# Ledger of designs, part 159: peptides against a protein of PDB entry 2YKT

Target 1, 231 residues: chain A of PDB entry 2YKT
Amino acid sequence: SRSEEMHRLTENVYKTIMEQFNPSLRNFIAMGKNYEKALAGVTYAAKGYFDALVKMGELASESQGSKELGDVLFQMAEVHRQIQNQLEEMLKSFHNELLTQLEQKVELDSRYLSAALKKYQTEQRSKGDALDKCQAELKKLRKKSQGSKNPQKYSDKELQYIDAISNKQGELENYVSDGYKTALTEERRRFCFLVEKQCAVAKNSAAYHSKGKELLAQKLPLWQQACADPS

## One batch from the design tools (peptide; made by RFdiffusion4, then SolubleMPNN)

Design b2_p20_3_s1 (from b2_p20_3, 11 letters changed)
Fold by OpenDDE base, seed 3:
Structure b2_p20_3_s1 (fold): chain B 231 residues (1-231), chain A 20 residues (1-20)
Amino acid sequence: as target 1 above (231 residues)
Amino acid sequence: SLRELAQELDEALAKFEAEL
């Protein structure tokens, strides 16, 4: 029946969230943590490299003929420091605003969805059983009427059951239809949550990239000219 | 909006957690 098909669709939406979306989201979080760790590693390695660059700058500053180039090398290291600070801020946001929040929500959501599905199933079954009962009673009544010498005696009761069946059928169909819409909304909300959190990360990432671009754009022409300038 | 839908999820989960 239409109601049965809609019921199956509703259950499948919940199952898709629980069995596909949430596990995939957990994997996404895990990959995010891995990415964060790798970026932290890059940060550490970069520090070593630019610390060594500072050492080269110190040597230049101590030289008689390349003193001004020492300042250039120091500026290069300083710009890196500023860019790295921005990256650290981005990573902090990435961890606190995306990974932690997603992890908390996905764990709780498994229990939430299970309860929501169970509630829906219980009510759907209750309405279905009530409908079946009325249909069964009508069938019994009709059999009794056919065997009776006075069928008219049962006519009013038959009409009552017909009306009850019609009402219960409508209620069941509406409930299942609403259930399906609710399930689809639940799925959409989860994707929206992910998108919203990822947008925040994207904004922070954009700020990091912008800051780096600005700093380098400002200094690079100066550095490129440094070797051409007289001491 | 996407933000509103995300917030609705947060609220729903928060309510559920409070009822546990």
Scores: peptide ipSAE 0.342, ipTM 0.898, DockQ to the pose 0.863
Fold by OpenDDE base, seed 1:
Structure b2_p20_3_s1 (fold): chain B 231 residues (1-231), chain A 20 residues (1-20)
Amino acid sequence: as target 1 above (231 residues)
Amino acid sequence: SLRELAQELDEALAKFEAEL
């Protein structure tokens, strides 16, 4: 029946969230943690590289003919430090605003969805059973009426069961329909939650890239000209 | 809005947690 099909669809939505979305989200979080770790590693390695660059700048400053290039090398290292600071801030936000929050929510959500599905199933079954009972009673009544010499005595009761069946059928269909809409909304909310959290990450990432671009655009022309200037 | 839908999820989960 239409109601049975819609019921199956409703259950499938909940199952898809629990068995596909949430596990995928957990994997997403894990991959995010790996990405964070790798970026932290890059930051650490970069520190060593630019510390070595500073040492080269010190040597230039001590030289007879390349003193001004020492300042250039120091500036390069300083700009890098500022860029890395922005990256670290982005990573903190990435961890605190995305990964931690998603991790907390996904664990709670597993329990929530299980309860929600169970509640839906229980009520759906209850309504279905009530309908089946009324249908069965009507069938029994009709059998009694067929065997009776006075079938008219059962007519009012038959009408009552017919009305009850119609009402219960309508209630079941409405409940399942609403259940399906609710399930789809639950799915949509979860994707929206993910999108919103990822938007925050994107904004922070954009700020990091913008700052880096600004700093390098300001200084790079000066650095490029440094070797062209006479000593 | 997307933000509102995300907030609704937060509220639903918070309510559920409070009922446990």
Scores: peptide ipSAE 0.348, ipTM 0.901, DockQ to the pose 0.877
Fold by OpenDDE base, seed 4:
Structure b2_p20_3_s1 (fold): chain B 231 residues (1-231), chain A 20 residues (1-20)
Amino acid sequence: as target 1 above (231 residues)
Amino acid sequence: SLRELAQELDEALAKFEAEL
């Protein structure tokens, strides 16, 4: 029947979210944590490299003929520090606003969806069973009427069952239809949530890249000319 | 908007959590 088909579709949407989307989201979170760890590793390694650069700057500052180049090397390290601070800010946002939130929500969502599906199934079955019962009773009544010498005795009750069946059928169809719309909305909301969180990450990433570009664009020409005229 | 739809999910989950 139409209602049965729509019921199956509704269940399939919930199952898709529970069995495909949420597990994939958990994997996404895991991959995000790996990415965060790698970036943190880059940050640490970069610190060591630029600390060593500072040491070279110190040596230049102690030299007789290269003192001004010491300042250049220190500026290079300072610009890196500023860029790194921006990266750390981005990473904090990535962790706190994306990974942590997704992790908390996906766990809760598993429970939510299980409860939602169970509630839907229970109510759908209840309405279906009530309809089936009325249909069965009408069938029994009609059989009794056909075998009776006074069929008119059952006419009022037959009309009552027909009306009840019509109402219950309509209620079931509406319930299943609304259930399907609700399920589709649930799926869409989850994708929207993911997109929104990724947009926040993208904005933070853009800020990091812009700051780095700005700082380097400002200083790089000065550094490139530093060796042209020795002091 | 995307934000509104995302917020609706948050609200639904928060409500569910509060009912547990």
Scores: peptide ipSAE 0.258, ipTM 0.872, DockQ to the pose 0.883
Fold by OpenDDE base, seed 2:
Structure b2_p20_3_s1 (fold): chain B 231 residues (1-231), chain A 20 residues (1-20)
Amino acid sequence: as target 1 above (231 residues)
Amino acid sequence: SLRELAQELDEALAKFEAEL
């Protein structure tokens, strides 16, 4: 029936969220943590590299003919430091605004969805059972009427059951329909939540990239000039 | 809006948690 089909669809939505979306989200979080760790590793490794560059700058500064290049090398290291600071800020945001929030909610969401589905199923079944019972009673009444010497005495009761069945059928259909809409909304909300959190990350990432580009664009010509200038 | 739906989820989960 229409209601049965829609009921199945409703259950499938909840199951899809619980069995596909949420596990995938957990994996997404895990991959995010790996990514974060790798980027942190980059930051650490970069520090060593540019610290070494500073040492080269010190040597230049101590030289007789390359002193000005020492300053250039120091500037390069400083710009790097600033860029890395921006990266660290981005990573903090990535961790706090995306990963942590998703992680906190995904576990709770599993419980929430289970409860929501159970509630829906319970009520759906209750309404269905009530309908079935009413239909069964009507059937029994009709049998009694057919076997009776005075079938007309059951006419009013028959009409009452017919009305009750109609009402219960309508109620069930409406309930299941609303349930399906609710389930779809639940699914959409979760994707929206993910998108919103990812947008926050994107903004911070953009800031990081912009800052880096800006700093390098400002300094690179100066550094190139220093290399071209005679000592 | 997307933001509204996201917020609704957050609220729903918060409410659920409070009821546990």
Scores: peptide ipSAE 0.340, ipTM 0.898, DockQ to the pose 0.847

Design b2_p20_3_s2 (from b2_p20_3, 8 letters changed)
Fold by OpenDDE base, seed 4:
Structure b2_p20_3_s2 (fold): chain B 231 residues (1-231), chain A 20 residues (1-20)
Amino acid sequence: as target 1 above (231 residues)
Amino acid sequence: SLKELAQELDKKLKEFEEEE
C-alpha cells in the first residue's frame, strides 16, 4: 500500500542517517584530527627553520659587506611569522568550530535518532493497529449481517465502521507522510550543519591564504633585487 | 537557510539532552 511504502521510506531515511551518515561523519572527524596534527607538525618544523634563518640574518648584519642582506633575511622570517600566525588562527578555528562541534553532536545524535525513530514506529504501529481492528470489526459485522434474517439491522453500524476506517486510513497516511518529511528534514539539517561549519573554516582559510599571498607578493620583488644592488 | 537549519539541529539535540 501507499502508506506501507512511505513507512518503509521513512525508516530507510533514519537508517541511512544512523548507519551511513553518522559513521561517515565520525570518520570525517578522525581524518580532520589527523590533518590538524600534521599541520601542527608543519608549524613546529617551520618555526625551527625560520629561526635558523634569523640566525643567518644576524651573521649578515655582523658582516662588513653583506649588512643589507641581513635585513632581507629578517624580513623573510618576519613574513613567515605573520603567515604562521594566520595559520594558527585557522587551525584554532578548525579545531573549535568544526571538529569539536561535530564530535560533541555525533555521539548525542545517535541516541536522538534512535529515540526519534522509535517514537515514529510506535505511533505508526498504534495507528495501524487501530485501523486493522476497525477493519476486522467490519468484517465480523458483515458476516453477521449475511447470516441474519434482518440485514437492515446492521446497516447503520456498517456505515459507521466504513467511515471510521476511511478516517483512520487517512490519518495513518497523513502521519506517515509527515513522518517522511520530518525524516528528510532531519537528514538535511545534518548536512546543513556540516556545510555551515565548513563555511566558517573556509573563511578563515581564505584569510590565511590571502594574507600570505599579499605579504609575499609585496616583498618578493624587493628580496629578488637585494643581491643585484651595490653593497 | 543553512544557518537556520543548523540552529534547528542544535536546538533539537539540546532539547533531547535535557529530556533524557
Scores: peptide ipSAE 0.348, ipTM 0.895, DockQ to the pose 0.888; fails the geometry check
Fold by OpenDDE base, seed 2:
Structure b2_p20_3_s2 (fold): chain B 231 residues (1-231), chain A 20 residues (1-20)
Amino acid sequence: as target 1 above (231 residues)
Amino acid sequence: SLKELAQELDKKLKEFEEEE
């Protein structure tokens, strides 16, 4: 029946979230944590490299013939520091606004969805059983009427059962329909949450890239000319 | 994949809208 088909669809939505979406989201979070760790490693390694560059700048500053190049090397290291600060801000956002929040949501979601599905199933079954009972009673009544010397005696009761069946059928269909809408909304909400959190990270990432581009674009011409144009 | 899941959701939503 239409109701049974829609019921199966509803259950499948909940199952898809619990068995496909949530595990995939957990994997996404895990991959994000790995990426974060790698970027932290890059940060540390870069610091060492540019600290060594500062040392080269110090040596240049002590030189009689290369003093101006010391300032260039210091500027290169300073620009890196500023870019690194932007990266750290992006990483904080990545951790706090994406990974942590997704992890919290996915952790709570398993119990919530299980309870929601169970509640839906219980109520759906209850309504179905009530309908089946009325149908069975009508069938029994009709059998009794066929065997009776006065079938008209049962006419009013038959009409009552027919009405009850119609009402219960309608209630079941509406309940299952609403259940399906609710399930689809729950699924959409989860995807939207992921998209929104990823957008927040993207904004912070854009700020990092923009700042880096601006700083390098400003200074690179100066650095490129430093050897050809001694101060 | 999440992409496949998103596509599946879109399909289900479209089907639902057509049935309503």
Scores: peptide ipSAE 0.013, ipTM 0.403, DockQ to the pose 0.041
Fold by OpenDDE base, seed 3:
Structure b2_p20_3_s2 (fold): chain B 231 residues (1-231), chain A 20 residues (1-20)
Amino acid sequence: as target 1 above (231 residues)
Amino acid sequence: SLKELAQELDKKLKEFEEEE
């Protein structure tokens, strides 16, 4: 029936969220944590590299003929430090605004969805059973009427059952329809939440890249000229 | 392929985590 089909669709939406979306989201969070850790590792390694660059700058500054190149090397290291600070800010956002919030949501979601599905199923079954009962009673009544010498005696009761069946069928269809809409809304809400959090991270990432580009664009021409045009 | 790259990166990340 139409109601049965829509019921199956509704259950499938909940099933998809619970068995596909949520596990995939957990994996996404795990991969995000790995990415964060790797970036932290890169940050640490980069610090060592640029600290060593500073040392080279110190040596240049101590030289008689290369003093100005010392300042250039120091500037290179300083620009890196500033870029790295922006990266750290991005990572904080990545952790706090994406990973932590997604983790909190996914942890609560399993219980919520299970309860929501159970509630829906219970009420759907209750309405379905009530409908089936009325249909069964009508069938019994019709059998009695066929065997009776006075079928007209059952006519009013038959009409009552027909009306009850019609009403219960309508109620069931409406309930299942609303249930399906609710389920789809729940699914969409979860994707929207992910998109919104990812957008926040993307904004911070854009700021990081922009700052880095600006700093390097400002200084790089000066650095490139340092050897050709001694000051 | 993208899939192969993803697998390779996953392997490298695991190695990195073990070293840290």
Scores: peptide ipSAE 0.000, ipTM 0.278, DockQ to the pose 0.020
Fold by OpenDDE base, seed 5:
Structure b2_p20_3_s2 (fold): chain B 231 residues (1-231), chain A 20 residues (1-20)
Amino acid sequence: as target 1 above (231 residues)
Amino acid sequence: SLKELAQELDKKLKEFEEEE
């Protein structure tokens, strides 16, 4: 029936969230933590590289013929430091605004969804059982009427059961329909939360890239001319 | 649409991988 199909669809939405979405989200969080760790590793390795560049700048500054190139090398290292600071801020936001918040939500969600599904199933079954009971009583009444010498005696009661069945059928259909809408809303809310948090990360990432681009675009032409324009 | 954007990005990613 239409009601039964809608009921199956509703249950499948909850199952999809619990069995597909939430496990996938946990994996996403884990991959995010791995990515964060790798970026921290890049930061550490880059520090060593640019510290070594500073050392080369010191040597240039101590030379008689290359002193101005020392300043260039120091500027290169300083620009890197500033870019790295922006990366650290981005990583902090990535951790605090995305990973931590997603982890907190996914941990609480299993119990919530289980309870929500159980509540829906209990009420759906209750309404279904009540409908089935009325249908069974009508069937019994009709059998009794067919065997009676006075079938008209049961006419009013038959009409009452027909009306009750119609009302209960409508209530069940409405409940299942509302249940499906609720389930879809729960699913959408979770995707929306993920999208919104990822948008925040994207904005922070854009700020990081913009700052780096600006700093390098400003300095690179000067650095490229350093050897051609001795002081 | 997001679907169209995803398809475009997938195409660009594939092109990038082929160029390397």
Scores: peptide ipSAE 0.000, ipTM 0.294, DockQ to the pose 0.018

Design b2_p20_3_s3 (from b2_p20_3, 7 letters changed)
Fold by OpenDDE base, seed 2:
Structure b2_p20_3_s3 (fold): chain B 231 residues (1-231), chain A 20 residues (1-20)
Amino acid sequence: as target 1 above (231 residues)
Amino acid sequence: SLKELAEKLDEALEEFEEEE
């Protein structure tokens, strides 16, 4: 029946969220944590590299013929430090605004969805059973009427059961339909949440890239000229 | 639309790869 098909669809939505979406989201969070760790590693390694560059700048500053190049090397290291600070800010946002929030949501969601599905199933079954009971009673009544010497005696009761069946059928169909809409809304909400959090990450990433580009674009021409124009 | 944005991004990426 249409109601049975819609019921199966509703259950499948909840199952898809619980068995496919949520596990995939947990994996996404795990991959995000790995990415964060790798970027933190880059930060640490970069610090060592540019600290070594500063040392080269110190040597240049102590030289008789390359003093101005010392300042250039210091500027290069400083610009990198600023870029790295922007990266760290982006990583903090990535952690706090995406990973942590997704992790909190996915942990709470399993219990919520399980309860929601069970509630839906219980009520759906209750309505279905009530309908089946009325249908069975009507069938019994019709059998009694066919065997009776006075079938007209049962006419009013038959009409009552027909009306009850129609009403219960309508209620069941509406309930299942609403259940399906609710399930789809729950699914969409979860995807929207992911998209919104990823948008925040994208915004912070854009800020990091923009700042880096601006700093390098400003200084690079000066650094390139340093060797061509000795003091 | 999101599809249009995706197409524009793909075009930009292709152009970037050709310049390298």
Scores: peptide ipSAE 0.000, ipTM 0.289, DockQ to the pose 0.017
Fold by OpenDDE base, seed 4:
Structure b2_p20_3_s3 (fold): chain B 231 residues (1-231), chain A 20 residues (1-20)
Amino acid sequence: as target 1 above (231 residues)
Amino acid sequence: SLKELAEKLDEALEEFEEEE
């Protein structure tokens, strides 16, 4: 029946969230943590590289003919420091605003969804059972009427069952329909939350990239000219 | 491997560019 099909669809939405979305989200969070760790590793490795660059700058500053190049090398290291600071801010936001919040939600969601599905199933079954009971009673009544010498005796009761069946069928259909809409809304809400959090990450990432671009664009012409201008 | 990662990245970027 239409009601049964819609019921199945409703259950499938909840199952998809619990069995597909939430596990995938947990994996996403795990991959995010790995990404964060890798970026932290990059920052550490970069520090070593630019510390070594500073050392080269020190040597240039001690030279008789390359002193000005020492300042250039120091500036390169300083720009790196500023870019690194911006990256650290981005990473902090990535951790606090995305990973932590998603982790908190996904941990609570399993219990919530299980309860929601159970509630829906219980009420759906209750309404279905009530409908089935009325249908069964009508069938029994009709069998009695066919064997009776006075079928009219059962006519009023038959009408009552027909009306009850109609009402219960309508209630069941409405309940299942509303249940399906609710389930779809729950699914959409979760995807929307993910999208919104990713938008925040994207904004922070854009800020990081913009700051880096700005700093490098400002200094790069100066650095490029340094070797052309002998001391 | 880094090679496998690079290949996956390239595939993902191609898909992204096609969607834009």
Scores: peptide ipSAE 0.000, ipTM 0.278, DockQ to the pose 0.019
Fold by OpenDDE base, seed 5:
Structure b2_p20_3_s3 (fold): chain B 231 residues (1-231), chain A 20 residues (1-20)
Amino acid sequence: as target 1 above (231 residues)
Amino acid sequence: SLKELAEKLDEALEEFEEEE
């Protein structure tokens, strides 16, 4: 029936969140933590590289004919430091605004969804059982009427059961329909939360890349001319 | 019908998006 199909769809939404979305979200969080760790590793390795570059700049500054190249090498290292500071700010936001918040929500969600599904199932069953009972009573009444010498005796009671069945059928259909809308809303809210948090990460990432591009674009032409224009 | 239900659900979801 229509109500049975919609009931199955409702249950499937809850199952999809619990069995597909939430496990996938946990994996997403885990991959995010791995990515954060790798970026921290890159940061550390880059520091060593540019510290070594500073050492080369010091040697140039001590030379007789390459002092200006020392300043260039120091500027290269300083630009890297500034870019790295922006990366650290991005990573802090990535951890605090995305990973931590998603982790907190996903751990609480299993209990909430289980309770919501059980509540829906209990009420759906209650309404279904009440409908089935009325249908069974009408069937019994009709059997009695067919065997009676006075069928008119049961006519008023038959109409009462027909009305009750119609009302209970409508209530069940409405309840299941509302349940399906509620379930889809719950699913959408979870995706929206993920999208919003990822947007915050994207903004911070854009700021990081923009700052790096700006700093390098400003200095690179000067650095490229340093050897051609000795001072 | 399932089609009518889908339309009602789409409307409800659209309203939800506007409220957020």
Scores: peptide ipSAE 0.006, ipTM 0.325, DockQ to the pose 0.046; fails the geometry check
Fold by OpenDDE base, seed 3:
Structure b2_p20_3_s3 (fold): chain B 231 residues (1-231), chain A 20 residues (1-20)
Amino acid sequence: as target 1 above (231 residues)
Amino acid sequence: SLKELAEKLDEALEEFEEEE
Protein backbone atom coordinates (compact mmCIF):
# COMPACT_ATOMS: atom_id res chain seq x y z
CA SER B 1 0.00 0.00 0.00
CA ARG B 2 0.95 3.66 -0.27
CA SER B 3 1.36 3.98 3.49
CA GLU B 4 3.46 0.84 3.70
CA GLU B 5 5.77 2.08 0.97
CA MET B 6 6.21 5.44 2.62
CA HIS B 7 6.81 3.70 5.94
CA ARG B 8 9.63 1.68 4.42
CA LEU B 9 11.12 4.83 2.92
CA THR B 10 11.01 6.55 6.30
CA GLU B 11 12.76 3.71 8.04
CA ASN B 12 15.36 3.58 5.29
CA VAL B 13 16.25 7.24 5.81
CA TYR B 14 16.92 6.67 9.50
CA LYS B 15 18.87 3.51 8.74
CA THR B 16 20.95 5.32 6.12
CA ILE B 17 21.91 7.98 8.64
CA MET B 18 22.77 5.46 11.33
CA GLU B 19 24.46 2.84 9.20
CA GLN B 20 26.11 4.91 6.45
CA PHE B 21 26.29 8.61 7.29
CA ASN B 22 27.41 8.38 10.91
CA PRO B 23 30.12 5.76 10.33
CA SER B 24 31.38 7.76 7.36
CA LEU B 25 31.41 10.89 9.48
CA ARG B 26 33.47 9.13 12.13
CA ASN B 27 35.96 8.18 9.46
CA PHE B 28 35.98 11.74 8.18
CA ILE B 29 36.81 12.97 11.68
CA ALA B 30 39.57 10.39 12.02
CA MET B 31 41.07 11.41 8.69
CA GLY B 32 40.85 15.03 9.77
CA LYS B 33 42.80 14.29 12.93
CA ASN B 34 45.45 12.51 10.92
CA TYR B 35 45.65 15.43 8.52
CA GLU B 36 46.07 17.83 11.44
CA LYS B 37 48.85 15.68 12.85
CA ALA B 38 50.61 15.57 9.51
CA LEU B 39 50.49 19.35 9.21
CA ALA B 40 51.92 19.65 12.69
CA GLY B 41 54.73 17.41 11.55
CA VAL B 42 55.31 19.63 8.53
CA THR B 43 55.42 22.64 10.80
CA TYR B 44 58.11 21.09 12.95
CA ALA B 45 60.21 20.01 10.00
CA ALA B 46 59.88 23.42 8.37
CA LYS B 47 61.09 25.11 11.55
CA GLY B 48 64.26 23.08 11.45
CA TYR B 49 64.84 23.95 7.81
CA PHE B 50 64.39 27.67 8.26
CA ASP B 51 66.41 27.72 11.46
CA ALA B 52 69.21 26.30 9.39
CA LEU B 53 68.58 29.04 6.84
CA VAL B 54 69.00 31.61 9.60
CA LYS B 55 72.36 30.08 10.37
CA MET B 56 73.39 30.61 6.77
CA GLY B 57 72.23 34.20 7.08
CA GLU B 58 74.42 34.66 10.13
CA LEU B 59 77.42 33.45 8.21
CA ALA B 60 76.66 35.84 5.38
CA SER B 61 76.37 38.71 7.83
CA GLU B 62 79.82 37.89 9.17
CA SER B 63 81.36 37.90 5.70
CA GLN B 64 83.01 40.92 4.12
CA GLY B 65 81.53 40.57 0.67
CA SER B 66 78.07 39.09 1.30
CA LYS B 67 76.82 41.03 4.31
CA GLU B 68 73.65 42.31 2.65
CA LEU B 69 72.67 38.77 1.66
CA GLY B 70 72.50 37.95 5.35
CA ASP B 71 69.58 40.33 5.72
CA VAL B 72 67.86 38.73 2.74
CA LEU B 73 68.18 35.26 4.25
CA PHE B 74 66.85 36.55 7.58
CA GLN B 75 63.87 38.09 5.81
CA MET B 76 63.14 34.80 4.06
CA ALA B 77 63.10 33.00 7.38
CA GLU B 78 60.93 35.67 8.99
CA VAL B 79 58.36 35.56 6.21
CA HIS B 80 58.22 31.81 6.65
CA ARG B 81 57.62 32.27 10.37
CA GLN B 82 54.72 34.60 9.69
CA ILE B 83 53.20 32.21 7.15
CA GLN B 84 53.58 29.36 9.60
CA ASN B 85 51.80 31.35 12.30
CA GLN B 86 48.85 31.71 9.95
CA LEU B 87 48.89 27.98 9.33
CA GLU B 88 48.79 27.33 13.05
CA GLU B 89 45.76 29.59 13.38
CA MET B 90 44.07 27.72 10.56
CA LEU B 91 44.82 24.40 12.26
CA LYS B 92 43.41 25.67 15.52
CA SER B 93 40.20 26.57 13.75
CA PHE B 94 40.20 23.25 11.94
CA HIS B 95 40.40 21.42 15.24
CA ASN B 96 38.00 23.55 17.27
CA GLU B 97 35.42 24.53 14.69
CA LEU B 98 35.20 21.33 12.68
CA LEU B 99 36.65 18.21 14.28
CA THR B 100 35.64 18.77 17.90
CA GLN B 101 32.12 19.83 17.06
CA LEU B 102 31.53 17.00 14.62
CA GLU B 103 32.87 14.50 17.13
CA GLN B 104 30.52 15.76 19.81
CA LYS B 105 27.53 15.54 17.52
CA VAL B 106 28.23 12.09 16.12
CA GLU B 107 28.56 10.66 19.63
CA LEU B 108 25.13 11.94 20.61
CA ASP B 109 23.43 11.18 17.33
CA SER B 110 23.25 7.40 17.56
CA ARG B 111 21.14 7.50 20.70
CA TYR B 112 18.99 10.31 19.40
CA LEU B 113 18.24 8.63 16.09
CA SER B 114 17.53 5.29 17.70
CA ALA B 115 15.01 6.91 19.99
CA ALA B 116 13.43 8.88 17.17
CA LEU B 117 13.09 5.82 14.97
CA LYS B 118 11.69 3.75 17.82
CA LYS B 119 9.11 6.40 18.63
CA TYR B 120 8.05 6.58 15.00
CA GLN B 121 7.84 2.79 14.67
CA THR B 122 5.83 2.42 17.85
CA GLU B 123 3.26 4.98 16.85
CA GLN B 124 3.08 3.74 13.28
CA ARG B 125 2.49 0.19 14.50
CA SER B 126 -0.16 1.35 16.94
CA LYS B 127 -2.08 3.12 14.20
CA GLY B 128 -1.66 0.19 11.85
CA ASP B 129 -2.89 -2.30 14.43
CA ALA B 130 -5.92 -0.17 15.17
CA LEU B 131 -6.74 -0.07 11.48
CA ASP B 132 -6.32 -3.81 11.12
CA LYS B 133 -8.58 -4.41 14.07
CA CYS B 134 -11.35 -2.32 12.57
CA GLN B 135 -11.00 -4.12 9.27
CA ALA B 136 -11.20 -7.46 11.00
CA GLU B 137 -14.30 -6.43 12.94
CA LEU B 138 -15.99 -5.29 9.75
CA LYS B 139 -15.23 -8.63 8.14
CA LYS B 140 -16.73 -10.48 11.10
CA LEU B 141 -19.80 -8.28 11.01
CA ARG B 142 -20.32 -8.95 7.33
CA LYS B 143 -20.11 -12.69 7.88
CA LYS B 144 -22.66 -12.45 10.64
CA SER B 145 -24.94 -10.38 8.46
CA GLN B 146 -24.77 -12.90 5.63
CA GLY B 147 -25.89 -15.66 7.95
CA SER B 148 -28.70 -13.64 9.49
CA LYS B 149 -32.38 -13.68 8.62
CA ASN B 150 -32.41 -9.92 9.25
CA PRO B 151 -29.22 -8.42 7.71
CA GLN B 152 -30.60 -4.90 7.90
CA LYS B 153 -30.09 -4.78 11.66
CA TYR B 154 -26.30 -4.67 11.08
CA SER B 155 -26.32 -1.89 8.46
CA ASP B 156 -25.70 1.00 10.85
CA LYS B 157 -22.83 -0.77 12.53
CA GLU B 158 -21.31 -1.61 9.18
CA LEU B 159 -21.36 2.05 8.19
CA GLN B 160 -19.68 2.96 11.46
CA TYR B 161 -16.83 0.56 10.81
CA ILE B 162 -16.43 1.80 7.25
CA ASP B 163 -16.15 5.37 8.50
CA ALA B 164 -13.71 4.36 11.22
CA ILE B 165 -11.53 2.51 8.71
CA SER B 166 -11.49 5.50 6.40
CA ASN B 167 -10.51 7.85 9.20
CA LYS B 168 -7.82 5.55 10.56
CA GLN B 169 -6.40 5.02 7.08
CA GLY B 170 -6.17 8.77 6.59
CA GLU B 171 -4.51 9.27 9.96
CA LEU B 172 -1.97 6.57 9.24
CA GLU B 173 -1.12 8.03 5.84
CA ASN B 174 -0.69 11.50 7.28
CA TYR B 175 1.45 10.24 10.13
CA VAL B 176 3.74 8.29 7.84
CA SER B 177 3.96 11.20 5.42
CA ASP B 178 4.96 13.56 8.20
CA GLY B 179 7.41 11.00 9.48
CA TYR B 180 9.07 10.80 6.09
CA LYS B 181 9.40 14.58 5.84
CA THR B 182 10.87 14.68 9.33
CA ALA B 183 13.39 11.98 8.51
CA LEU B 184 14.51 13.78 5.35
CA THR B 185 14.86 16.99 7.32
CA GLU B 186 17.04 15.24 9.88
CA GLU B 187 19.29 13.93 7.14
CA ARG B 188 19.55 17.31 5.43
CA ARG B 189 20.32 19.04 8.72
CA ARG B 190 23.35 16.84 9.23
CA PHE B 191 24.75 17.53 5.78
CA CYS B 192 24.08 21.23 6.20
CA PHE B 193 25.97 21.26 9.47
CA LEU B 194 28.95 19.62 7.82
CA VAL B 195 28.88 22.14 4.98
CA GLU B 196 28.64 25.06 7.39
CA LYS B 197 31.59 23.86 9.42
CA GLN B 198 33.63 23.31 6.28
CA CYS B 199 32.81 26.86 5.23
CA ALA B 200 34.27 28.14 8.49
CA VAL B 201 37.42 26.14 7.90
CA ALA B 202 37.61 27.41 4.33
CA LYS B 203 37.48 31.02 5.53
CA ASN B 204 40.40 30.46 7.85
CA SER B 205 42.28 28.60 5.15
CA ALA B 206 41.74 31.52 2.81
CA ALA B 207 43.28 33.84 5.39
CA TYR B 208 46.34 31.62 5.58
CA HIS B 209 46.76 31.53 1.82
CA SER B 210 46.11 35.25 1.46
CA LYS B 211 48.72 36.18 4.05
CA GLY B 212 51.30 33.93 2.48
CA LYS B 213 50.64 35.26 -0.99
CA GLU B 214 50.80 38.85 0.22
CA LEU B 215 54.07 38.47 2.08
CA LEU B 216 55.81 36.56 -0.67
CA ALA B 217 54.57 38.88 -3.40
CA GLN B 218 55.92 41.84 -1.46
CA LYS B 219 59.36 40.44 -0.71
CA LEU B 220 60.20 38.12 -3.59
CA PRO B 221 61.19 40.88 -6.04
CA LEU B 222 63.62 42.26 -3.48
CA TRP B 223 65.16 38.87 -2.86
CA GLN B 224 65.49 38.13 -6.57
CA GLN B 225 67.53 41.30 -7.11
CA ALA B 226 69.79 40.87 -4.09
CA CYS B 227 72.65 39.25 -5.99
CA ALA B 228 72.39 41.53 -9.01
CA ASP B 229 72.36 44.73 -6.96
CA PRO B 230 75.00 44.47 -4.27
CA SER B 231 74.86 47.27 -1.73
CA SER A 1 59.61 10.90 12.90
CA LEU A 2 58.05 11.86 9.60
CA LYS A 3 58.44 8.27 8.44
CA GLU A 4 56.53 6.97 11.43
CA LEU A 5 53.85 9.57 10.88
CA ALA A 6 53.53 8.55 7.25
CA GLU A 7 53.09 4.92 8.26
CA LYS A 8 50.34 5.83 10.70
CA LEU A 9 48.60 7.85 8.05
CA ASP A 10 48.75 4.94 5.64
CA GLU A 11 47.20 2.68 8.24
CA ALA A 12 44.40 5.15 8.80
CA LEU A 13 43.78 5.37 5.06
CA GLU A 14 43.51 1.61 4.83
CA GLU A 15 40.95 1.56 7.61
CA PHE A 16 38.96 4.24 5.89
CA GLU A 17 38.96 2.38 2.59
CA GLU A 18 37.80 -0.81 4.27
CA GLU A 19 34.79 0.96 5.72
CA GLU A 20 33.88 2.57 2.41
Scores: peptide ipSAE 0.000, ipTM 0.265, DockQ to the pose 0.023

